# Ledger of designs, part 340: peptides against a protein of PDB entry 6RGO

Target 1, 392 residues: chain A of PDB entry 6RGO
Amino acid sequence: MALKLLGFNQDATCFSVISSNKGVTIYNCDPFGKCFELEKSTSNDEELDFLVEMLFSTSLIAVVDKTIGASKRKKLKIVNTKRKATICELTFPHEIMDVIMNRKIICVVLKSDQIFVYDISCMKLLRTIDVRGEKLKSTSKFRNSEAVGDIGVRVSLSTDNNSILCYSSYSKSDKENAPLNDIVVFDALKCIQINVLPAVHQSNIVCIACSPDGMLMATASEKGTIIRVFKTIDTENDEPILVNEFRRGSRPSRISEMKFNHDNTLLACVGESDTIHIFALPVTTTEADANEDDTLQQSSHSLSSSINGLQYISKGLANRFGKIIVSKIPTQSQQRHVAYIKIPENAKYRIGFPKDTTNTIHICGEDGNYLVYSIPRNEVGPCTLVKSNTFD

## One batch from the design tools (peptide; made by RFdiffusion4, then SolubleMPNN)

Design b2_p28_6_s4 (from b2_p28_6, 13 letters changed)
Fold by OpenDDE base, seed 5:
Structure b2_p28_6_s4 (fold): chain B 392 residues (1-392), chain A 28 residues (1-28)
Amino acid sequence: as target 1 above (392 residues)
Amino acid sequence: VSFSKFDEKEYEELLKEAEKELEEYEKK
């Protein structure tokens, strides 16, 4: 049977899959098993496509039927999994591309490059963000999204109550085909823009991850060779703070998902490559614990790759050339993974970090494997398989 | 955007149930 992975929930306690014969199935991770099934409404041999966003492990899910030919691609359904009932149904003017939620908000991303922000408590619209709105109305050329791969607005939301929304935006370049290479940081509760990170990559951003607390953001472009980690809120001299620059690989490969662990010490990435990469983030020691004198010369070769700052090359014409973030980090001083998992090249995988075990990662594959790995602490190496389950 | 279905009462019940489920998870 063809499986299509939808992904893990916010805390990696559940994951969702599409089975061609059954429709949507949600699995619980521990104890491992089916917890919900949404039957296929159509007898047609059409390739099933769905968006499913879970509110953690609760009975609340958001569902979009994206199946081709279905008039339902514009409909968001809120479903009670216990009652198997649709409680709320919203119809949008355009196709739904993504749905993300936390305890406070639901964000709905449309093919129109609009983000609708809802208060989850009452399904009231808080804001409509028009990501195209700063681009002159003249290029009403809907990119025929059929031929150019799935290049749309990417979003990520903090899993906490602060509800920090990071989204890709179009650079201010006068080019008709300006890339989606800016990031906007938005307080989704207050409906205010907090920050703008201009031109964080040279090409379109295809993957974004917000940290659980909303303080960090990871970005990857279509090349998927470099991952950049920024502070979301803080700026230095009105410039974005680059915390890390990681090298995934030398070969271009699409990154499909990135996740921070719950304590912001690890960043994982997965995509079209045979390898899940896990990167260590520097622990920002808060100034408070600097007092204990314990002279343990742990020769941690801190790969203090001096991240010599992002130089904004402002090319001199103030109005036309958006700031370009140029990494001055030499290719040799770019941080590599600290851990990795080998996966089948032909199987799409999704990743999640459980809340309670910061050195554990959950992965699931379209090959029907659910796997739990332990991440090595003190050495660069492979992760150790701790638990395995299969699903169909 | 239009609601084609919205049972406000059943939605409020679902949210209260979900909030309770989240609180029970955080206590474990």
Scores: peptide ipSAE 0.320, ipTM 0.866, DockQ to the pose 0.889
Fold by OpenDDE base, seed 4:
Structure b2_p28_6_s4 (fold): chain B 392 residues (1-392), chain A 28 residues (1-28)
Amino acid sequence: as target 1 above (392 residues)
Amino acid sequence: VSFSKFDEKEYEELLKEAEKELEEYEKK
């Protein structure tokens, strides 16, 4: 059967899939099994498309029927999975592109490059962010949105209660063709812009991940060769702090998803390549008091690569041709993966990190595989398969 | 944006159930 992956929930306790014959199915990861099914409402052989966002493992889900020809692509449904009932229906002026939530906030991304921020407790609209409206104020020309294919606003939300929202924005360059290569960091609860990271890539940003605590953000462009990790809130001399620059590969390949683990020690990425890459983040050793004594010689090769803070000199030297030259971060600072998983080249995979096991990753494929891998601690190498299940 | 359906009571019940489920998960 043709499966389409929707992804994991925030803590990788559940994942959702579209089955062409059944509709939406939610699986529990442990114990593995179906926990919810939304039946196909139409007998048509139309390719089913849905958005499903879960509130962790709870009975609250957000659902959008994105099926082509359906008038429903503008309708968000809040569903009680236990009652199998639609509790709330919201109709938007434009097609819904993405839905993301945590315990406090629901964000709805529209094809209009608008982000609607809701208080989950009452479904009250807190803010409408108009990413195009910001562009139109900065760039004198209305771009007809028709020519920007799969390039839209990308969002990521912290899974904590701080509700840090990271979104891609249009560069303020006077170019008719300004890329979505800026990042805005937004406090979704207070409805305040915290930070702006200008021109973090040379091309449009296609993937963003916020850390669970909202303190870190990872970004990838259409090239998918370099992943950058930034501090979200902290700045140094009013400049963005680049924590890491990772090299996924030498060949362009789209990154579809990135995730931090719950302790911000790992970043995983997946996409159109045959490889899930896992990168180690430098543990900021909090100076735990060096109390003296016990000589246990555990040869923890702490790769304390003291990456001296590469001040991202965001002095985009606009050369005479209006190219923002993102200062070439020295290629010597580019780290590779510490771990990897090989996946079938033609199978789309999604990734999730469970809360309780920081060295474990959950993955699921359109091939019908749900896989749990252990991440190697002390060596660069392949992840070890710990558990496997199949689904249809 | 318009609500085509919003049952406030059923939504409060859903949230209360979800909050309870979240608290039970954090205690494990």
Scores: peptide ipSAE 0.551, ipTM 0.939, DockQ to the pose 0.893
Fold by OpenDDE base, seed 3:
Structure b2_p28_6_s4 (fold): chain B 392 residues (1-392), chain A 28 residues (1-28)
Amino acid sequence: as target 1 above (392 residues)
Amino acid sequence: VSFSKFDEKEYEELLKEAEKELEEYEKK
């Protein structure tokens, strides 16, 4: 059967798949098993396409049927999984490209490069963000540059109640084909733009991950060779907004998904390559008072990336607030993965980090495998398979 | 944007059920 992965929920307790014969199926990770099914509404042999976003492991899901006709692709359904009932149905002016949520906010991304931000408690619209409209204020010509192909606004939302929304935006270049290579950081609760990161890559951003607490954001371009990690908020200290640059590989490969673990110590990435890469983030030890005694030799191999050499090269791109952002770290400071998982070639995989185990990663494949891996702490190497299950 | 279906009472019940499910999960 052809499976299509929709991904994990926010805490990796569940994952969603499309089965060509059944429709949408939601699986629980532990205990492993089917917990919900949305039956196929049509007898046609049409390729099923859906968006499904879960509110953690709850009975609240958002569903978009992308299979049949322009009308369904514009409809967001809020479904009670226990009642198997559509409670709310919203129709948008354009096709829905993405839906993300947490306990406070639902964000709906349209093909028009609009982001609709809703209060989940009452489904009231808090904000419409027009990513194209921001470009048009800078560039006089409305070319209907229909985003040719898979290039559109990317979003990520913090899973906590801070509700930090990161999204890709168009650069201010006078070129008609300005890339989606800026990042905007938005407080979705306060409905304020808190930061703008200009030209974080040379090409369009195709993947964004926000940390669970909203303090970090990771980006990858169409090249997928370099992953950059940024602080979402400017600290009062003159600390660089760009905190990490990771090298996934030398060969171009699209990254489809990135995730932080729950304590911001790890960043995983998956895509078209045969390898899931896991990167270690430097733990910003807040100097808690060093009371002397217990020398537990946590060999924190502080990979002290001597990012000492970020000379403020005066040719930095000024952000919207006049701050200079270095869009390139020297290649010598590019870190590689600390861990990896080999996956079958041509199988699409999705990733999730469980809340309770910071060194565990959940993965699922269009090959029908759900796999749990342990991440090595003390060595650079392969992850160890801990549990495996199959689904259809 | 238009609502083609919205039952406020059923939505409040769904949220209350989801909040309860979240609280029961956080207690484990």
Scores: peptide ipSAE 0.545, ipTM 0.937, DockQ to the pose 0.908
Fold by OpenDDE base, seed 2:
Structure b2_p28_6_s4 (fold): chain B 392 residues (1-392), chain A 28 residues (1-28)
Amino acid sequence: as target 1 above (392 residues)
Amino acid sequence: VSFSKFDEKEYEELLKEAEKELEEYEKK
């Protein structure tokens, strides 16, 4: 059957797929098996397309029928999976492009470059963010939205209760065709902008990942050669803090998804390439717990020698014209992956990190494989396959 | 934005069930 992957939930306990014959299926990861199925409402041979966002492993899901020609592409449904019932149905003025949630909020991204932020507890609208309207205040000319298929606002949300929302915004450049290369960091609960990271890439941002705690953000452009990791909230002299710059590859390749693990020690990326890349992040020891046990110092020395090349080049030259140029880490200081997984060519994969095992990654493919890998800690190399299951 | 369906009682029950499921998961 033709499978289309929707992705993992927030804690990688479940994943969702579209089956051409059945509709939407949700699988549990452990024990592996079907936990929910949403039947196809139409007998037509139309290619099914859906958005499905799960509230972790709960009975609450958000569903959008994105099937071509369907009038339903503007409708968000909240479904109780145990009752198989639609509890809430919202109609938006424009097509829904993305839906993300945590325990506190639901964000709905529209084709109009609008983000609707809802309180999940009552489905009250907290904020409408108009990313295009913010651009209009700086640039007189609208891009006609019809012409540029794959370029839209990208979003990522922290899985914690702090509800840090990161979204791509248009640069304030006087060019009619300003790229989506700025990032806004937003407190979705308080409805306040916390930070703005200007021009984080030269081209449009196509992938964003927020860390589970909302303290870090990873970004990739349409080139997908460089991944940048920033602090979300913290600034140095009102300038954005670049923590890491990773090199995925020498050839351009689209990144479709990135994820942090639950302790912010790893960043994984997947896309159109035959390789999932896993990068190590430096552990920022907060100074507070430095008091007690002196004994564990010895073993950390061997990996530290390769990381020592990250001098915090804090001295971005603030050029006199108020353009914060994110200081590019010199191409020689760009870190590579510490681990990798080989995947079949042309197979689309999704990734997830389980909460309880920071060195384990879950992956699933449109080839019908669900795979669990162990990530090596102390060496650069391939991940080890621990479990495998198949689905149809 | 318009609601075409919203059952407040069924939604409160769904949230209460989801909160209980989340608490039971965090205790394991």
Scores: peptide ipSAE 0.542, ipTM 0.936, DockQ to the pose 0.888

Design b2_p28_7_s1
Fold by OpenDDE base, seed 1:
Structure b2_p28_7_s1 (fold): chain B 392 residues (1-392), chain A 28 residues (1-28)
Amino acid sequence: as target 1 above (392 residues)
Amino acid sequence: SELEKEKKEEEEEDKEFEEFLKKLEELA
């Protein structure tokens, strides 16, 4: 059976899949089992394609049927899974490319490089973000959508109520072929731009992850060899703060998904490679908790303590065109993974971090495996398989 | 604990949200 993975919800309590025979199925992670099924509306042997975003463990899902012709690819359905009822339907001028949500906001990404930001509590449009901007509309004849197939606007939203939206934007170059290598940080509730990180990679950004609290973001380019972690809001001398630079590998490989764990101590990445990589982040102690002077010097040399010294302030070199080039962290200081999971070659996997267990990762594959791994904290090595389930 | 308060606040927010979804369905 051909499975297509849609992914985990925000807290990794559930995941969604497309089954060729059934339609959309949602699984609960613990206890493991089917919790919802959306039946296939058409008897045709057409390859099913859907976007499904689930809101935590709630009965709310956002669904886009991409299977059927250009008209349905423009429709977002909000569905109550308990009642099997459509709450509302929104129609967009262009094909929906992505849908992300939290408890406050729904963001809808269109093939037109527009982001529609909605208040989830009333489905009111708060903002339309045009990533191409007004000046590019005059010169951008629709780049024949065939040649630019995989390169669109990428988005990530914080899972908290602060609703920090990170999205890829076109660099300010007069060249018709400007890369999507800028990041905009946007307060989705207040509808204000907070920050702009120029030229965070040399090529188009293909993956973004926002931390649950919205304070960090991870970015990867088409090369997928280097992952950069930035502060979202904080700047130093109007320059972006590069917190970490991770090396996934030496060979180019597409990263399809990245996730932070709940406490921002880990970043996982998955994609076309046979390996899920897990990186350790320095614990940013906010200065507020420094007052409990409980002197338990348990000298557990956790791998975290060696990382605290590597705040490489990226002294931006303004190039001759006023573009801040994020100073490359010296290749010798590029951190590798602290943990890894081997996955089958050519199987697409998705990742999620549960809230209750910061040392645990959930993964699911188009091979029909749902796997729970324990992440080593004291040593660099493989993750340990804790639980295994199968789905169809 | 603070974690138990955060969990309880999230459970209360999720309950308010389910009640809100129920109201949206009654308006549709």
Scores: peptide ipSAE 0.263, ipTM 0.760, DockQ to the pose 0.332
Fold by OpenDDE base, seed 2:
Structure b2_p28_7_s1 (fold): chain B 392 residues (1-392), chain A 28 residues (1-28)
Amino acid sequence: as target 1 above (392 residues)
Amino acid sequence: SELEKEKKEEEEEDKEFEEFLKKLEELA
């Protein structure tokens, strides 16, 4: 059957797929099996397209029928899967491009470059963010938006209750074709802009991942050669803090998804390449647990030498013109992956990190494979396959 | 443990959320 992957939920306990014959199917990861099916409402041989966002392992899903020709592309359905009941239906002025949620917030991204932020507990609209309206206040020339190709606003939301929303915005360049290369960090609960990271890439941002705690954000451009990791909230002298710069590859390749693990020690990326890359993040030792005595001094020597290169970035080129040029980490200090998974060429995969096991990754493919891998801790190398299941 | 406390807080939040979903369905 033709499968289309929708992705994992926030804790990687479930994943969603579109089956051409059945409609939407949700699988549980452990024990592996079907937990929900949404039947196809139409007998037509039309290629099914859906957005499905599941709230963790709960009965709550958000569903958008994006099937071509469907008038439903502007409708968000909130569904209880246990009762198979629609809780509510929201209609938007424009096509829905993305839906993300946590236990507090639902964000709906429209083709108009608008983000609607809702309180999940009552479906009350908290804020409408108009990413185009922000651009238009900065640029006097309305070009007719008809030629806005496949590059829309990208969003990511923290999975915690802090509800940190990261979204791509248009650079304040006087150029009519300003790229989507700025990031805005937004407190979705308080409806306050916390931070703005200008020009984080030279080209449009096509992938964003927020950490579970909302403290870190990863970004990739349409080139997909470099991934940048920033602090979301913290600034140094009102400047954005670049924590890491990772090199995925030398060849351009689109990144479709990135995810942090639960403890912010790993960042995974997947896309059009034959390889899932996993990068190690430096463990920020929080000063708090300095009190207990115990003697294990010895072996931490070797990895510390490579991290010293990052301190040199802060002092240099504050160029007089207030353009925070994200200081290019010298190409020599770009970190590589610590682990990888080989996937079939042309197979689309999705990734998820389970909460309970920081060194385990879940992956699923449009080839009908659900795979669990162990990530090596102390060596650079391939991940080890631990479990495999098939679905159709 | 702190992990058992977090798990219990998450189970209580999930229970409050299921009770909330039930109330939303009773209002629809």
Scores: peptide ipSAE 0.281, ipTM 0.775, DockQ to the pose 0.242
Fold by OpenDDE base, seed 5:
Structure b2_p28_7_s1 (fold): chain B 392 residues (1-392), chain A 28 residues (1-28)
Amino acid sequence: as target 1 above (392 residues)
Amino acid sequence: SELEKEKKEEEEEDKEFEEFLKKLEELA
């Protein structure tokens, strides 16, 4: 059977898949098993396509049937899985490209490059963000909607109640073909733009991950060779703070997903490569623990490769949004993975970090494998397989 | 532990949310 992975929920307690014969299936991770099934609406052997966003382990799911007809692709169903009931149905002017949620908000991304932000508690529209409208004010030429290939607006949302929304925006370059290489940081509850990170990559951003607390974001371009981690809110001299620059690989490969662990100490990435990469983030020591004088000279080889400051060359043309050219950190100063998982070539995998175990990663594949790995702490190396299950 | 407190707060929020979903379904 052809499986299509939808992904893990926010805390990696569940994952969702599309089975060609059954429709949408949600699996619980521990104990492993099916917890919900949504039957396909059609008897036809058409390739099933759905968007499903889960809200943690709750009975709430958001569902978009993309299988048949332009009308269905514009409908968002909010479903209670316990009652198998539709709570509400929202219809949008354009095809739904993505849905993301937390306990406070639902964000709906349209093919029009619009983001609709809803209060989940009453399904009221809080804001419509028009990512193209900002570009159209800068570039009078409508890109015909047909020539916008598979590169749409990307979004990520903090899993906490602060509801920090990160989205890709069009660079203010006078070029007709401005890339989606800016990041906007948005408070989705207050409906306020907090920050703008200009030109974080040279090409379109295809993957964004927000940390659970919304304080960090990871970005990858269509090249997928370099991952950048930024602070979301904090700025230094009105410039974005680059926390980390990671090298995934030397060859271009699309990154499909990135995730932070719960304590922001690890960043994982997966995509079209045979390898899941796990990177270590610097632990921000809060000032409080500085007082215990315990002189254990653990020779932590601080691979503090001094991230030689990204010279954002703001060429001083008086337009308020200077082109921050992210300087290329020399390849020698780019951090590598601390851990990895080998996966089958051409198998699509999804990743999740459980809350209860900071050194554990959950992965699932379109090959029907659900795998739990332990991440090594003190050495650079492969992750250890702890648990395996199969699904169909 | 702080983790047990966060987990309990999350389980309480999830219960409140499930009760909220039940109320929404009763209004539809």
Scores: peptide ipSAE 0.276, ipTM 0.776, DockQ to the pose 0.315
Fold by OpenDDE base, seed 3:
Structure b2_p28_7_s1 (fold): chain B 392 residues (1-392), chain A 28 residues (1-28)
Amino acid sequence: as target 1 above (392 residues)
Amino acid sequence: SELEKEKKEEEEEDKEFEEFLKKLEELA
């Protein structure tokens, strides 16, 4: 059967798939099994396409049917899975490209490069973010959607109640072909822009991940060779906003998904390559707990790679113009993966980190494999397979 | 443990949220 993966929920307790014969199926990870099914509404052998976002382990899902006609692609259904009931339906002016949520917020990304921010508790619109801004309203001849490939606004939301939204934005270049290479950090609850990171890559950003606490974000461009990690908030201590630069590989390859683990110690990435890469993040020990003597030799390999080279020119009016990335991290200071998983080249995979186990990763494939891996702590090498299940 | 406390708080939040969704469906 042809499977299409939708991904894991926020805590990797469930994952969603499209089965060509059944429709949407949600699987529980532990104990492994089918927990919900949305039956195929049509008997036609049409290729099924859906967006499904699940709220943790709750009965709430957001569903967009993209299979049939331009009208359904503009409808968001909020469904109670236990009752098998539609709670509400929202209709948008444009096709829905992405849906993300946490316990407070739903964000809906449209093909028009608009982000609609809702309070989940009442489905009230809090904000419409127009990523193109007011100036491009006149010259936006709809880029004929055929020739401009899968390049749209990318978003990520913190899984915590702080609801930090990171999204890609167009650079201020007056060129009709401005890249989506800026990042905006937005407090979705307060509806306030926190920060703007200009020109974080040379090409369009195609993948963003926010940390669970919203303190970090990771970005990858169309090249997928370099992953950058940033602080979302400027700390008063003149610390660089760019905290890490990782090298996935030397060859261009699209990254489809990135995830932080729950304690911000690991970043995983997956995409078109035969390899899931896992990177270690330096734990910023806040200097406060230096006083307790307890000799637990946790070899925190503080890879104090002296990030001395990034001269950020802070020009005076901080609020509207984030620190320009003037210099790239030298290629010699680019960290490689600490761990990896080999996957079939022809199978798409999705990744998730469970909350309870910081050194475990969940993966699922369009090959019908659900796999649990242990991440090595003390060596650079392959992850160890701990559990495997199959689904259809 | 602190982790067991966080799990219990999350399970209580999820129950409150399911009760909230139930009330919304009864008002619609």
Scores: peptide ipSAE 0.252, ipTM 0.764, DockQ to the pose 0.205

